Peptides against a protein of PDB entry 6UG1. Designs and how they scored, part 84

Target 1, 304 residues: chain A of PDB entry 6UG1
Amino acid sequence: SNEERKRRKYFHMLYLVCLMVHGFIRNEWINSKRLSRKLSNLVPEKVFELLHPQKDEELPLRSTRKLLDGLKKCMELWQKHWKITKKYDNVGLYMRTWKEIEMSANNKRKFKTLKRSDFLRAVSKGHGDPDISVQGFVAMLRACNVNARLIMSCQPPDFTNMKIDTSLNGNNAYKDMVKYPIFWCEVWDKFSKKWITVDPVNLKTIEQVRLHSKLAPKGVACCERNMLRYVIAYDRKYGCRDVTRRYAQWMNSKVRKRRITKDDFGEKWFRKVITALHHRKRTKIDDYEDQYFFQRDESEGIPD
Target 2, 301 residues: chain A of PDB entry 6UG1 as posed
Amino acid sequence: SNEERKRRKYFHMLYLVCLMVHGFIRNEWINSKRLSRKLSNLVPEKVFELLHPQKDEELPLRSTRKLLDGLKKCMELWQKHWKITKKYDNEGLYMRTWKEIEMSANNKRKFKTLKRSDFLRAVSKGHGDPDISVQGFVAMLRACNVNARLIMSCQPPDFTNMKIDTSLNAYKDMVKYPIFWCEVWDKFSKKWITVDPVNLKTIEQVRLHSKLAPKGVACCERNMLRYVIAYDRKYGCRDVTRRYAQWMNSKVRKRRITKDDFGEKWFRKVITALHHRKRTKIDDYEDQYFFRRDESEGIPD

## One batch from the design tools (peptide; made by RFdiffusion4, then SolubleMPNN)

Design b2_p16_2_s3 (from b2_p16_2, 5 letters changed)
Fold by OpenDDE base, seed 3:
Structure b2_p16_2_s3 (fold): chain B 304 residues (1-304), chain A 16 residues (1-16)
Amino acid sequence: as target 1 above (304 residues)
Amino acid sequence: SEFEKMLEALLNHLNS
């Protein structure tokens, strides 16, 4: 019905705000001075020097290579620190079906909310779910004075899916779900004037994204619970930016149709949400990023 | 709608 379409749109909007606020809160928690002091001790001086290379005036690419090598070593150090990767409770922050949402409304499960103290302890001990692990990795890089962002792929229920039964049948459903991350890291490369993508936990990869990312979900089974629609970046100064354009190969042709921003009302509303979560002034880094997004929009073209 | 008003109220609270 038209009423059910409206209900699903509104529930998607509410759920999206809750996810974006969750990302903001986790970004605040990883700025903990107590955690920073503990995590800085995981990074030896030689790795710290690689994270902060001098500018090579002859070939700036040499400085970028040192930074990439430093980030690779940080991923290796993080794997040694992290002792226990817990499975998600149910589906974690992956996308729920409409049926699962309706069934969960009837089941008042008292979920024990993870407190800030429990999170900081989990990161410090190296045990928790993959999201806590990625968030802790961002905290470690920030403890080393690296300009690292927390990235969150927000997975609100698909308001464009009007099917009643979306039963996800299959023994491999969890494996397909976790194949691609929900949280990852970006690091500012001051030499190339670009963000470097880092997945320290799932794919264990470092990328300089040009046209597409390996972190973008591919295949029907993986896309059932992980649809790339809202990739939000949270920086160390409480900046909040939509960075979906970096990871979406087909932003205009495919991704936009599944976003609330498909219409002018949704665009204006989503801009208000981003503005509410963006607590810093604009910088030259934002100018370079916006220029990159503009070039990506021009290169994709208008969908025929 | 009432729901849009609730979302606007929530956004206003987040801007405070």
Scores: peptide ipSAE 0.024, ipTM 0.694, DockQ to the pose 0.073
Fold by OpenDDE base, seed 2:
Structure b2_p16_2_s3 (fold): chain B 304 residues (1-304), chain A 16 residues (1-16)
Amino acid sequence: as target 1 above (304 residues)
Amino acid sequence: SEFEKMLEALLNHLNS
């Protein structure tokens, strides 16, 4: 019905806000000064120097290469620190079906909320789910004075899916679900004026995204619980930015149709949510990023 | 709608 369509749209909006607020809170927790002091000790001086290369005036690319090598070594150090990767409880922050949502509304399960103290202890010990591990990695880079963002791919239920029953097949569902991350890292390259994408936990990859990312879900099974729609960046200064354009090859043709921002009402509403979570002034880094997004929109063109 | 009012209240709370 039109009523059910409206209900699903509104529930999607509420769920999206809750996810974005969760990302904001986790971004605040990883700014812990106590955690920062502990995590900085994991990075030896030689790796710190690679993270902070001098500008090569002859070949700026050499400075970017040093930064990339430093980030690679940081991923290796992080793997040594991280002792226990826990499985997600149920589906974690991956996308739920409408049926799962309806069934969960009937079951008043008391979910044990992870407290800030428990999170900080988990990161310090190297024990937790993949999301906690990624968040801890961002905290380690921030402890080394790297301009690292926490990236969250928000997975609200698909309001464009009007099917009543979306039963997902059980056994392979977890492997396909976790094939691509929900959380990752971006690092500002001051030499190339670009964000470097870092997945320290899942794919264990570093990339300079041009047209597409390895972190973008591919294949039907992987996209059932992980649809690239809302990739939100949280920086160390409590900035909040929509960076979906970086990771979406087909933003205009495919991704926009599955976002609340497909219409003017949704666009205005989503801007209000971003503004509410954006607690810093604009910087020249934001200008370079917006220029890159503009060029990506022009190069994709208008979908026919 | 009531939901729009709740969402607006939530957004106002997040802006405070």
Scores: peptide ipSAE 0.024, ipTM 0.698, DockQ to the pose 0.076
Fold by OpenDDE base, seed 4:
Structure b2_p16_2_s3 (fold): chain B 304 residues (1-304), chain A 16 residues (1-16)
Amino acid sequence: as target 1 above (304 residues)
Amino acid sequence: SEFEKMLEALLNHLNS
């Protein structure tokens, strides 16, 4: 019905705000001074120097290569720190079906909300789910004074899916779900004027995304619970930015149709949500990023 | 709608 379409749209909007606020709170928690002091001790001086290379005036690419090597070594150090990767409780922050949402509303299960103290302890011990591990990795980079962002791929229920039963079949669902991350890191390269993508936990990869990312879900089974629609970046200064354009090859033709921003109302609303979560002034880094997104929009063209 | 009002109220709270 038209009413059910409206209900799903509004529930998607509410769920999206809750996810974006969750990302904001986790971004605040990883700024913990106590955690920072502990995590900085994991990074030896030689690796710290690679994270902060001098500008090579002849070939800025040499400085970028040092930064990339430093980030690779940080990933290796993080793997040594992390002792226990827990499975997600149910589907974690991956996309739920409409049926699962309706069933969960009836289940009075007191989910024990992870407290800030429990999170900090989990990161400090190296015990937690993959999301906690990624968030801890971002905290370690920030402890080394690296301009690292927490990236969250927000997975609200698909309001474009009007099927009544959206039950997902069978045994491989968890493996397919966790094939691609929900959380990752971006690091600002001051030499190339670009964000470097870092997945320290899932794919264990570093990318300089031009047109395509390895972190973008591929295949029907993987996209059932991980649909690239809202990739939100949280920086160390409490900036909040939509960075979906970086990871979406087909932003205009495919991704936009599945976003609340497909219409002017949704675009204005989503801009208000971003503005509410953006607690810093604009910088030249934002200008370079917006220019990159503009060039990506022009290169994709307008879908017919 | 009532739901839009709730979302606006939530957004206003996040801006405060």
Scores: peptide ipSAE 0.025, ipTM 0.703, DockQ to the pose 0.074
Fold by OpenDDE base, seed 1:
Structure b2_p16_2_s3 (fold): chain B 304 residues (1-304), chain A 16 residues (1-16)
Amino acid sequence: as target 1 above (304 residues)
Amino acid sequence: SEFEKMLEALLNHLNS
C-alpha cells in the first residue's frame, strides 16, 4: 500500500538518524585523552616519523610514500595489539530485513548497550568486534596526531524493498555479510591533498581511491546486508560529512535511487541531519574534497 | 505527519 511505503520511508529515516548518531558518539569516545595516552605508546618513534614526513619539494610523492609506509606499519602494530576479534551479536550494524525488524518489534529484548567505559576497556585490551577494532585504530592514529576520520557505512533497512518475505536463506550468510566492512578509516594526505582509505581489520588494505574502492560491496549475497548508500565521515574535530561519492562508482545511476536523497524533500532532510552532526567550521580540506566529488560527478555523467 | 514532527524534534535536539 501507499501507507506501508510511507511507513518504511519514515522508519528508514529514523533508523538512519540513529545510526549516524551512533557514529557520532563512537567518534567522541575515540577522542578520549585516557585512551590516546595508552595507544600512542603502541607506535614507535620511527613509525611516528613516517606518519609525519617532511615535505619533499622536489617530489611530493616521496612524502606520500612515507605516509603510506607509516600507515602500513600502524596496521601491523594494530594486529599485534588486537588479541580477540569477537563475532557480531546477530548481524551487528549490518542491514536488517523488514521481516527481522517486525519480529524484533514483537520481541521486548532488552539489548545490552555498550557503555563508554566498556568500549574504552575493550579497545585498550584489544578485545572486541571488528567495529570496535577499527574505531580503536582511528583512536591510535589520532593519538599520533594523524588527521584520521572514522568512516561508517550506514545500513538502514531498504525502503525501496516492498517485499514482505525477504528470507535471507543462506548457509554462508554471516561470511557474505562480513566480507566487506561497515567501519573503516580515512587519513588526510597533506601532500597529495587527498584522503587515503584504510581498512585495518577486514581487508587489511590501504588505497588511494580514484574511481572505485575495494571496500565497496560486490555481488548479490554481500549486498543483501551491506548496501553502499550512506558513507559518513567523522573527524577528530567533530566534523560530519557525506563521503558516499568517493566509494560509489555509480552514484547517480544506481546509488541515488536507494537513498532518501532521491527527491528534494529527502535531500533537504538529509542535509539537516548532516548539519546537526557537523560541529566545526569549514576548512581547505573540505574544499579539496568537494572539488574531488564534483570532478567525480562530472566524470560519471548524467544517467540516460 | 506525527513522524515528521518527531524527526524534526530529534533534529532540533541534535542542534542544541
Scores: peptide ipSAE 0.024, ipTM 0.701, DockQ to the pose 0.076

Design b2_p16_2_s4 (from b2_p16_2, 8 letters changed)
Fold by OpenDDE base, seed 4:
Parts: structure tokens; sequence; C-alpha cells
Structure b2_p16_2_s4 (fold): chain B 304 residues (1-304), chain A 16 residues (1-16)
């Protein structure tokens, strides 16, 4: 019905807001001074120097290569720190079906909300789910004064899916779900004027995304619980930015149709949400990023 | 509490 379509759209909006606020809170928790002091001790001086290379005036690419090597070594150090990767409780922050949402609303299960103290302890011990691990990795880089962003791929229920029952059947459903991350890191390269993508936990990759990312879900089974629609970046200064354009090859033709921003009302609404979560002034880094997104939009063209 | 306050603030901002 038209009413059910409206209900799903509004519930998607509310759910998206809750996810984006969750990302904001986690981004604040990883700014903990106590955690920072502990995590900085994991990074030896030689690796810290690689994270902060001098500007090579002849070839800025040499400085970028040092930064990339430093980030690789940080990823290796983080793997040594992380002792226990827990499975997600149910589907974690991956996309739920409409049926699962309806069933969960009836279940008065007191989900024990992870407290800030429990999170900081989990990161400090190296015990937690993959999302906690990624968030801790961002905290370690920030402890080394690296301009690292927490990236969250927000997975609200698909308001474009009007099927009543979307039961996901299959023994491999968890493996397919966790094939691609929900959280990752971006690091600002001051030499190339670009964000470097880092997945320290899932794919264990470092990328300089031009047109395509390995972190973008591929295949039907993987996309059932992980649809690239709302990739939100949270920086160390409490900036909040939509960075979906970086990771979406087909933003205009495919991704936009599955976003609330498909219409002018949704675009204005989503801009209000971003603005409410953005607690810093604009910087020249934002100008370089917006220029990159503009060039990517022009290169994709307008969908027919 | 903090999540609730942020959600309330965000909802107020969205309804304004």
Amino acid sequence: as target 1 above (304 residues)
Amino acid sequence: DKLKKMLEALLNHLNS
C-alpha cells in the first residue's frame, strides 16, 4: 500500500538517524585521552616517523609511500594487539530485513548496551567484535597524531524493498554478511591531498581509491545485508561528512535510487542530519574532498 | 542517556 511505503520510508529515516548518532558517539569514545596514551605505546618511534614523513619537495609521492608503509606497519601492530575477534551478536549493524525488525520490536530482550567503559576496556585488551577493533585502530592512529577518520557504512532497512517477507535463508548468510566491513578508516594524505582508505580488520587492505574500492560490496548474497548507501565519515574534530561518492562507482545511476536523497525533500532532510552532526568549521581538506566528489560526479554522468 | 539526548536534539533539529 501507499501507507506501508510511507511507513517504511519514515522508519528508514529514523533508523538512519540512530545509526549516524551511534557513529558519532563511537567517534567521541575513540577520542578518549586515557585510551590514546595506552594505544600510542603500541607504535614504536620508527613507525611514528613513517606516519609523519617530511615533505619531499622533488617527489611528493615518496612522502605518500612512507605514510603508506607506516599505515601498513600500524595494521600489523594492531593485529598483534588484537587477541580475540568476537562474532557479532545476531547481525550486528548489518542490514536487517523488515520481517526481522517487526519480530525484534516484539522481543523485550534487554539488549545490554555496550557502555563507554566496556568499549574502552575491550579496545585496551584487544577483545571485541570487528567494529570495536576498527574503532580501536582509528583511536591508535589518532593517538599518533594522524588525521584518521572513522568511516561507517550505515545499513538502515531498505525502504525501496516493498516485499512483505524477505527472509534470508542460508548456512553461509553470516560469512556473506561479514565479507565486507561496516566500519573502516580513512587517513588524510597531506602530500597527495587525498584520503587513504584503510581496512585493518576485515580485508586488511590499504587503498588510494580513484574509481573503485575493494570495500564496496559485490554479489547478491553480500549485498543482502550490506548495501553501500550511506558512508559517513567522522573525524577527530567531530566533523561529519557523507563520503559515499568515494566508494560508490554508480552513485547517480544506482546508489541514489536507494537513498532518502533521491528526492529534494530527502536531500534537504539528510543535509539537516549531517549539519546537526557536524561540529567543526569547514577546512581546505573539505574543499579538496568536495572537488574530488564533483569530478567523480561529472565522470559518472547523468543516468539515462 | 547520551544517545537519548543526541537523538532528542537531532529530532528537534529535524522538526525545526
Scores: peptide ipSAE 0.025, ipTM 0.715, DockQ to the pose 0.059
Fold by OpenDDE base, seed 5:
Structure b2_p16_2_s4 (fold): chain B 304 residues (1-304), chain A 16 residues (1-16)
Amino acid sequence: as target 1 above (304 residues)
Amino acid sequence: DKLKKMLEALLNHLNS
């Protein structure tokens, strides 16, 4: 019905706001001074120097290569620190079906919200799910004065799916779900004027995204619980930015159709949500990023 | 607050 379409759209919007607020709160928690002091001790001086290379005036690419090597070594150090990777309880922050949402609304299960103290302990011990691990990795880089962002791929229920029963079939549902991350890291390269993408936990990869990312879900089964629609970046200064354009090859032709921003009302609403979560002034880094997004929009063209 | 209850319900859904 038209009413059910409106209900699903509204619930999607509400769910998206809560996911984005969750990302904001986790981004605040990883700025803990107590955690920062502990995590900085995991990084040897030689690795710290690689994270902060001098500018090579002859070839700035040499400085980028040092930074990339430093980030690789940080990823290796993080793997040594992280002792226990827990499975997600149920589906974690991956996308739920409409049926799962309706069934869980009837179940008054008091879910134990992870407290800030428990999160900080989990990161410090190296015990937790992959999302806690990524968040801790961002905290370690920030403890080393690296301009690292927490990236969150927000997975609200698909308001474009009007099926009543959306039960997912298959024994491999968890494996396909966790094939691609929900959380990752970006690091500012001051030499190339670009964001470097770092997945320290899932794919264990570092990339300089040009046209497509390895972190973008591929295949029907992987996309059932992980649809790339809202990739939100949280920086160390409490900036909040939509960075979906970096990771979406087909933003205009495919991704936009699955976003609330497909219409002018949704675009204006989503901009208000971003603005409410953006607690810093604009910088030249934002100008370089917006220029990159503009070039990517022009290069994709208008969908046929 | 109705919003708080909705947020709590939704946070419970997010942490389930």
Scores: peptide ipSAE 0.029, ipTM 0.729, DockQ to the pose 0.290
Fold by OpenDDE base, seed 1:
Structure b2_p16_2_s4 (fold): chain B 304 residues (1-304), chain A 16 residues (1-16)
Amino acid sequence: as target 1 above (304 residues)
Amino acid sequence: DKLKKMLEALLNHLNS
């Protein structure tokens, strides 16, 4: 019905807000001074120097290569620190079906929320789910004075799916779900004026995204619980930015149709949500990023 | 508590 379509749209909006606020809170927790002091001790001076290379005036690419090598070594150090990767409880922050939401509403299960103290302990010990591990990695880079963002791929239920019975049949559902991350890192390269993408936990990859990312879900089974729609960046100064354009090859033709921002009302509403979560002034880094997004929109064109 | 305050602040901002 039209009423059920409206209900699913409003529930998607509410769920998206809750996810984006969750990302903001986790981004605040990883700014913990106590955690920063502990995690800085994991990074040797030689690796710190690679993270902060001098500007090579002859070949700026040499400075970028040093930064990339420093980030690779930080990923290796992080793997040594992280002792226990726990499975997600149920589906974690991956996308739920409408049926799972309805069944969960009927079940008065008090979800045990992870407290800030428990999170800081988990990161310090190297014990937790993959999301806690990524968030801890961002905290370690920030402890080394690296301009690292926490990236969150927000997975609200698909308001464009009007089917009631999407029973996800499959013994491999968990493996397909966790094939691509929900959380990752971006690092600002001051030499190339670009964000470097870092997945320290799932794919264990570093990339300089041009047209496509390895972190973008591919294949039907992977997209059932991980649909790239809302990739939100949280910086160390409590900036909040939509960076979906970086990771979406087909933003205009495919991704936009699955977002609340498909219409003017949804665009205005989503802009209000971003503005409410953005707690810093604009910088030249935002100008370079917006220029990159503009060039990506022009290069994709308008879908026929 | 903090999540509730942030949701309330966000809802207030969305209704403004």
Scores: peptide ipSAE 0.024, ipTM 0.706, DockQ to the pose 0.058
Fold by OpenDDE base, seed 3:
Structure b2_p16_2_s4 (fold): chain B 304 residues (1-304), chain A 16 residues (1-16)
Amino acid sequence: as target 1 above (304 residues)
Amino acid sequence: DKLKKMLEALLNHLNS
């Protein structure tokens, strides 16, 4: 019905705001001075020097290579620190079906809210789910004065899915769900003027995204609980930016149709949400990023 | 309200 379509759209909007606020709160928690002091001790001086290479004036690419090597070593150090990767109790922040949401509404399960103190303890001990692990990795890089962003792929329920039963067929193996991350890291390369993508936990990969990312979900089974639609970046100065364009190969042709921003009302609304979560002034880094997004939009073209 | 129940389910999930 038209009423059910309206209800699903409004619930998607509400869910998206809650997810984006959750990402903002986690980004604040990883800025903890106490946590920063503890995590900086995990990074030896030789690795710190690789994270902060001098500018090679002859070949800036040499400086980028040193930074990449430093980030690789930081991933290895993080794997040694992290002792216990907990499974999600359910689907974590992966996408729920409409049926699962309706069934959960009838079950008043009191979940124990993870407090800030418990989060900081979990990161400090190296015990937690993959999301806590990625968030802790971003905290470690920030403790080393690296300009690292927390990235969140927000997974609100699909308001474009109008099926009555949205149950997933079969044992959607936990393996297919977690094949691609919900949280990852970006690091600013001051030499190339680009963001470097780092997945320290799931794929254990570092990439310089040009046209597509390895972190973009591929295949039907993986896309059931992880649809790339809202990739939000949270920086150390409480900036909030939509970076979906980096990770979406087909932003205009495919991704836009599944976003609230498909219409002018949704675009204006989503811009208000981003503005409310963006607590810093614009910088030259934002100019370079916007120029990159513009070039990516021109290169994709208008969908035929 | 069905929307309120769904919101409570979401909040419970974000707090897990």
Scores: peptide ipSAE 0.031, ipTM 0.739, DockQ to the pose 0.805

Design b2_p16_3_s1 (from b2_p16_3, 9 letters changed)
Fold by OpenDDE base, seed 2:
Parts: C-alpha cells; sequence; structure tokens
Structure b2_p16_3_s1 (fold): chain B 304 residues (1-304), chain A 16 residues (1-16)
C-alpha cells in the first residue's frame, strides 16, 4: 500500500539517523586520550617516520609511497595487536530485512549495549568484533597524529523493497554478509590531495580510489545485507561528511535511487542530519574532496 | 545501539 511505503520510508529515515549517531559516538570513543597513549606505543619510530614523510620536491609520489608503506606496516602491527576477532552478534550492523525487523519487534530481547569503558578495554586488549577492530585501528593512526577518518557504510532497511518476505538463503549467509566491511578507514594524503582508503581487518587492503573501490559490495548475495548507499566519514575533529560518491561507481544511475536523497525532501532532510553531526569548520581538505566529487559526478554524467 | 534498535522496534510497533 501507499501507507506501507510511507511507513517504510519513515522507518528507514529513523534507522539511518540512529546508525549515523552510532558512528558519531564510536568516533568520539576512539578519540580517548588514554587509548591514544596506549596505541601510540604499538608504532615504532621508523613506522612513524614513514607516516610523516617529508615532501619530495622532485617527485611528490615518493612521499605518497612512503605514507602507503607506513600504512601497510601499521596494518601488520595491528594484526599482531589484535588477538581475538569475535563474530558479530546476529547480523551486527549489516542490513536487516523488513521481516527481521517485524519479528524483532515482537521479541523483546535484552540487547547488551557495549559501554564506552568496555569498548576501550576491548580495543586495548585486541578482543572484539571486526567493527571494534577497525575503530581501534583508526584510533592507533590518530594516536600517531595521522589524519584518519572512521568510515561507516550505514545499512538501514531498504525502503524501496516493498516485498514482505526476503528469505535470505541459508548456510553461507554469514560469509556472504561479512565479505565486505561496514567500517573502514580513510587517511588524508597531503601530497596527492586525496583520501587513501584502508581496510585493515576484512580485505586487508590499501587503495587510492579513482573510479571504483574494492570495498564496494559486488554480487547479489553480499548486497542483500550490504548495500552501498550511505558511506559516512567521521574525522578526528568531529566532522561528518557523506563520502558515498567515492565508493559508488554509479551514484547517479543506481545508488541515488536507493537513498532517501532521491527526492528534494529527502535531500534537505539528510543535509540537516549531516549538519547536526558536523561539529567542525570547513577546511581546504573539504574543498579538495568536494572538487573530486564534482569531477566524479561530471564523469558519470546524468543517467538518461 | 542494541537499545536503540529496541526503541526503533517499539516505535515501529506504534506505527502499525
Amino acid sequence: as target 1 above (304 residues)
Amino acid sequence: MNDLLEKLNEEYRKLK
């Protein structure tokens, strides 16, 4: 019905705000000074120097290469620190079906909320789910004075799916779900004026995204619980930015149709949510990023 | 977040 469509749209909006607020809170927690002091000790001086290369005036690319090598070594150090990767409780922050939402509404399960103290202990010990691990990795880079963002792919229920039942097929559902991450890292390269994408936990990859990312879900099975729609960046200064354009090859033709921002009302509403979570002034880094997004929009074109 | 999902589920019930 039209009423059910309106209800699903409203619930999607509410769920999206809740996910974005969760990302914001986790971004605050990883800014812990106590955690920062502990995690900085994981990074040797030689690796710190690679993270902070001098500008090579002859070939600026050499400075970017040093930064990339430093980030690779940080991923290796992080793997040594991380002792226990826990499975997600149920589906974690991956996308739920409408049926799962309705069924969970009927079952008052006491969900154990992770407290800030428990999170900080989990990161410090290297014990937790993949999301906690990624968040801890961002904290380690920030402890080394790297301009690292926490990235969250927000997975609200698909308001464009009007099916009552989306039976997700059986035994491989968890493997397909976790094939691509929900959380990752971005690092600012001051030499190339670009964000470097870092997945330290899932794919264990570093990339300089041009047109497409390795972190973008591909294939029907993994897209059932991980639809690239809302990729939100949280920086060390409590900035909040929509960076979906970086990871979406087909933003205009495909991704926009699955977002609340497909209409003017949704765009204005989503802008208000971003603005409410954005607690810093604009910087030249934001100008370079917006220019990159503009060029990507022009290069994709308007879908016919 | 799980408490927030519970609150969301409660609000979703009120919208039914």
Scores: peptide ipSAE 0.025, ipTM 0.680, DockQ to the pose 0.697; fails the geometry check
Fold by OpenDDE base, seed 4:
Structure b2_p16_3_s1 (fold): chain B 304 residues (1-304), chain A 16 residues (1-16)
Amino acid sequence: as target 1 above (304 residues)
Amino acid sequence: MNDLLEKLNEEYRKLK
């Protein structure tokens, strides 16, 4: 019905805000001074120097290469620190079906919300789910004074899916679900004026994204619980930005149709949510990023 | 932010 379509749209909007607020709260927790002091001790001086190369005036690319090598070594150090990767409870923050949402509303399951103290202990011990591990990695980079963002791929239920039963059948559903991350890192390269993508936990990759990322889900089974729609960046100064354009090859033709921002009402609403979570002034970094997104929109063109 | 969540919750309740 038209009513069910409206209900799913509003529930999607509510769920999206809850996810974006969750990302904001986790971004505050990883700014813990106590955690920062502990995690800085994991990074040797030689690796710290690679994270902070001098500008090569002849070839800025040499400075970028040092930063990339420093980030690779940080990823290796993080793997040594992280002792136990727990499986997600159920589906974690991956996308739920409409049926799963309806069934969960009826079950008064006491959601054991992870407390801030428990999170900080988990990161400090190297014990937790992949999301906690990525968040801890961002905290370690921030402890080394790196301009690292926490990235969250928000997975609200698909309001464009009007099927009554959206049950996902399959024995490999968990493996397909976790094939691509929900959380990752971005690091500002002051030399190239670009964000570097870092997945320290899942794919264990570092990318300078141009047109596409390896972190973008591919294949039907992987996309069932991980649809690239809302990639939100949380910086160390409590900035909040939509960075979906970086990771979406087909923003205009495919991704936009699955977002609340497909219409003017949804666009205005989503901008208000971003603005409410954005607690810093605009910087030249935001100008370079917006210019990159503009060029990516022009190069994609208007969908036929 | 809270006002926007409240409005969404209110509109969602009206649709149930």
Scores: peptide ipSAE 0.023, ipTM 0.651, DockQ to the pose 0.144
Fold by OpenDDE base, seed 5:
Order: structure tokens, then C-alpha cells, then sequence
Structure b2_p16_3_s1 (fold): chain B 304 residues (1-304), chain A 16 residues (1-16)
């Protein structure tokens, strides 16, 4: 019905705000001074120097290469620190079906909320789910004065799916779900004026995204619980930015159709949510990023 | 987050 379509859009919007607020709170928690002091001790001086290379005036690419090597070594150090990767409880922050949402509404299961103290202890011990691990990695880089962002791929229920039963059939549902991350890191390269993408936990990869990312879900089974729609960046100064354009090859043709921002009302609403979560002034880094997104929009064109 | 999802599920039930 038209009413069910309106209801699913409203619930999608509400769920999206809750996910984005969750990302904001986790971004605040990883700024803990106590955690920062502990995590800085994991990084040797030689690795710290690689994270902060001098500007090579002859060839800025040499400075970028040192930064990339420093980030690789940080990823290796993080793997040594992280002792226990827990499975997600149920589906974690991956996308739920409409049926699962309805069933969860009927089951008053007391979910144990992870407190700030429990999170800090989990990161500090190296014991937790992959999301806690990524968040801790961002905290370690920030402890080394690296301009690292927490990235969250927000997975609200699909309001474009109007099926009554949306149950997923499949024995491999968990493996397909966790094939691609929900959380990752970005690091600002001051030499190339670009964000470097870092997945320290899932794919264990560092990339300089041009047209497509390795972190973008591919294949039907992987996209059932992980649809690239809302990739939100949280920086160390409590900035909040939509960075979906970086990771979406087909933003205009495919991704936009599955976002609330497909219409002017949804675009205006989503901008208000971003603005409410953005607690810093604009910087030259934002100008370089917006220029990159503009060039990506022009190069994709308008879908026919 | 889980408490927030429960509140969302409650609001979703009120919209039915």
C-alpha cells in the first residue's frame, strides 16, 4: 500500500539517524585520553616517524610512500594487539530485513548495551567484535597524532523493498554478511591532498580510492545485509561528512535510487542530520574532498 | 544501540 511505503520510509529515516548517532558516540569514545595514552605505547618511534614524514619538495610521492609504510606497520602492530575477535551478536549493525524488525518488535529481548567503560576495556585488552577492533585502530592512529577518521557504512532497512516477507534464505548468511566491513578508517594524506582508505581488520588492506574501492560490497549475497548507501565519516574534531561518493562507483545510476536523498525532501532532511552531527568549522581538507566528489560526479555523468 | 533499536521497534509497532 501507499501507507506501508510511507511507514517504511519513516522507519528507515529514524533508523538511519540512530545509526549515525551511534557512530558519533563511538567516535567520541575513541577520543578518550586514557585510551590514547595506552594505545600510543603500541607504536614504536620508528613507526611514528613514518606516520609523520617530512615533506619531500622534489617528489611529494616519497612522503606519501613513507606514510603508507607507516600505516601498514600500524596495521601489523594492531593485529598483534588484537587477541580475540568475537562474532557479532546476531547480525550486529548489518542490515535487518523487514520481517526481522517485526519479529524483534514482538520479542522484548533485553539487549545488553555496551557501556563506554566496557568498550574502553575491550579495546585496551584487544577483545571484541570487528567493529570495536576498527574503532580501536582509529584511536591508536589518533593517539599518534594522525588525522584518522572513523568510517561507518550505515545499514538502515531497505525502504525500496516493498515485499511483505523479506526473510533471507541461506546457510552461508553470516560468511556473506561479514565479507565486507561496516566500519573502517580513512587517513588524511597532506602530501597528495587525498584520503587514504584503511581496513585493518576485515580485508586488511590500504588503498587510495580512485574510481572504486575494494570495500564496496559485490555480489547478491553480500549486498543482502550490506548495501553501500550511507558511508559516514567521523573525524577527531567531531566533524561528520557523507563520503558515500568515494566508495560508490555508480552513485547516480544505482546508489541514489536506494537513498532517502533520491528526492528533494529527503536530501534536505539528510543535510539537516549531517549538519546536526557536524561540530567543527570547515577546513581546506573539506574543500579538497568536495572537489574530488565533484570530479567524480562529472565523470559518472547523469544516468539516462 | 540495542535499547535504541528496541525503542525504534516500539515506535514501528505504534505506526502499524
Amino acid sequence: as target 1 above (304 residues)
Amino acid sequence: MNDLLEKLNEEYRKLK
Scores: peptide ipSAE 0.024, ipTM 0.677, DockQ to the pose 0.678
Fold by OpenDDE base, seed 3:
Parts: C-alpha cells; sequence; structure tokens
Structure b2_p16_3_s1 (fold): chain B 304 residues (1-304), chain A 16 residues (1-16)
C-alpha cells in the first residue's frame, strides 16, 4: 500500500538517525585520554616515525610510502593486541529485514547496552566484536597524533524493498554478512592530499580508493545485510561528513535510488542531520575532499 | 544500539 511505503520511509529515516548518533557517540568514546595513553604504548618509536615522515621535496610519493608502511605495521601491532574477536549478537549493525523488525518488536529482550566504561575496557583488553576492534584501532592511530577518521556504513532497513517476507535462509548467512565490514578507518595523507582507506580487522587491507573500493559489498548474498548507501566519516574534532561518493562506483545510477536523498525533501532532511552532528569549522582537508567528490561525480556522469 | 533498536521497533509499532 501507499501507507506501508510511507511507514517504511519514515522508519528508515528514524533508524538512519539512530545509527548516525551511535557512530558519533563511539567517536567521542575513542577520544578518551585514558585510552589514548594506553594505546600509544603499543606503537614503537620506529613505527611512530613512519607514521610522521618528513616531506620529501623531491618525491612526495616516498613520504606516502613511509606512511603506508607505518599503517601496515600498525595493523600488525593491532592484531597482536586483539586477543578475542567475539561474534556479533544476532546481526549486529548489519541490515535487518522488515520481517525481523516486526518480530523483534514483539520480543522485549533485555539487550545489554554496552556502556562507555565497558567499551574502554574491551578495547584496552583486546576483547570484543569486530566493530569495537576497528574503533580501538582508530583510537590507537589518534593516540599517535595521526589524523584518523572512524568510518561507518549505516545499514537502515531498505525502504525500497516492498516485499512482505524477506526471510534470509540459514547456514551461510553469517559468513556472507560479515564478509565486508560496517566500520573501518580513513587516514589523511598530507603529501598526496587524499584519504587512505584502512580495514585493520575484516579484509586487513590498505587502499587508496580511485574508482572502486575492496570494502564495497559485491554479490547478492553479501548485499542482503550490507548495502553501501550511507558511509559516514567521524573525525577527531567531531566533524561528520558523508563520504559515500568515495566507496560508491555507481553513486548516481544505483546508490542514490536507495537513499533518502533521492528527492529534494530527503536531501534537505539528510543535510540537517549531518549539520547537527558536525561540530567543527571547515578546513582545507574538506576542500580537497569535496574537489575529489566533484571529480568523481563528473567522471561517473549522468546515468543513461 | 539494542535499546535504540527496541525504541525504533516500538516507534515502528506505533506507525502500524
Amino acid sequence: as target 1 above (304 residues)
Amino acid sequence: MNDLLEKLNEEYRKLK
């Protein structure tokens, strides 16, 4: 019905705000001074020097290579720190079906909300789910004065899916779900004037995204619970930015159709949500990023 | 997150 379409759209909007606020709160928690002091001790001086290379005036690419090597070593150090990777409770922050939302509404299960103290202890011990692990990795890089962002792929229920029953069948569903991350890291490369993408936990990869990312879900089964639609970046100064354009190869032709921003009302609403979560002034880094997004929009063109 | 999902599920029920 038209009513059910309206209901699913409004619920998607509410769910999206809640996910974005969760990302904001986790970004505050990883700025903990106590956690920073503990995590900085995981990084030897030689690795710290690689994270902060001098500018090579002859070949700036040499400085970028040192930074990439430093980030690789940080991923190795982080894997040694992280002792226990817990499975997600149910589907974690992956996308729920409309049926699962309706059924969960009937079950008042006492979900234990993770408190700030429990999160800081989990990161400090190296015990938690993959999302806590990625968030802790961002905290470690920030403790080393690296300009690292927390990235969140927000997975609200698909308001474009009007099917009643989307029961996802059994055994491989968890493996397909967790094949691609929901949280990752970006690091500012001051030499190339670009963000470097870092997945320290899931794919264990570092990339300089040009046209496509390895972190973008591929295949029907993986896209059932992980649809790239809202990739939100949270920086150390409480900036909040939509960075979906970096990871979406087909933003204009495919991704936009599944976003609330497909119409003018949804675009204006989503900009208000981003503005409410963005607590810093604009910087030259934002100018370089917006220029990159513009070039990516021009290169994709208008879908035929 | 789970409390937020519960609140969302409650709001979704109110929208039914």
Scores: peptide ipSAE 0.025, ipTM 0.681, DockQ to the pose 0.724; fails the geometry check

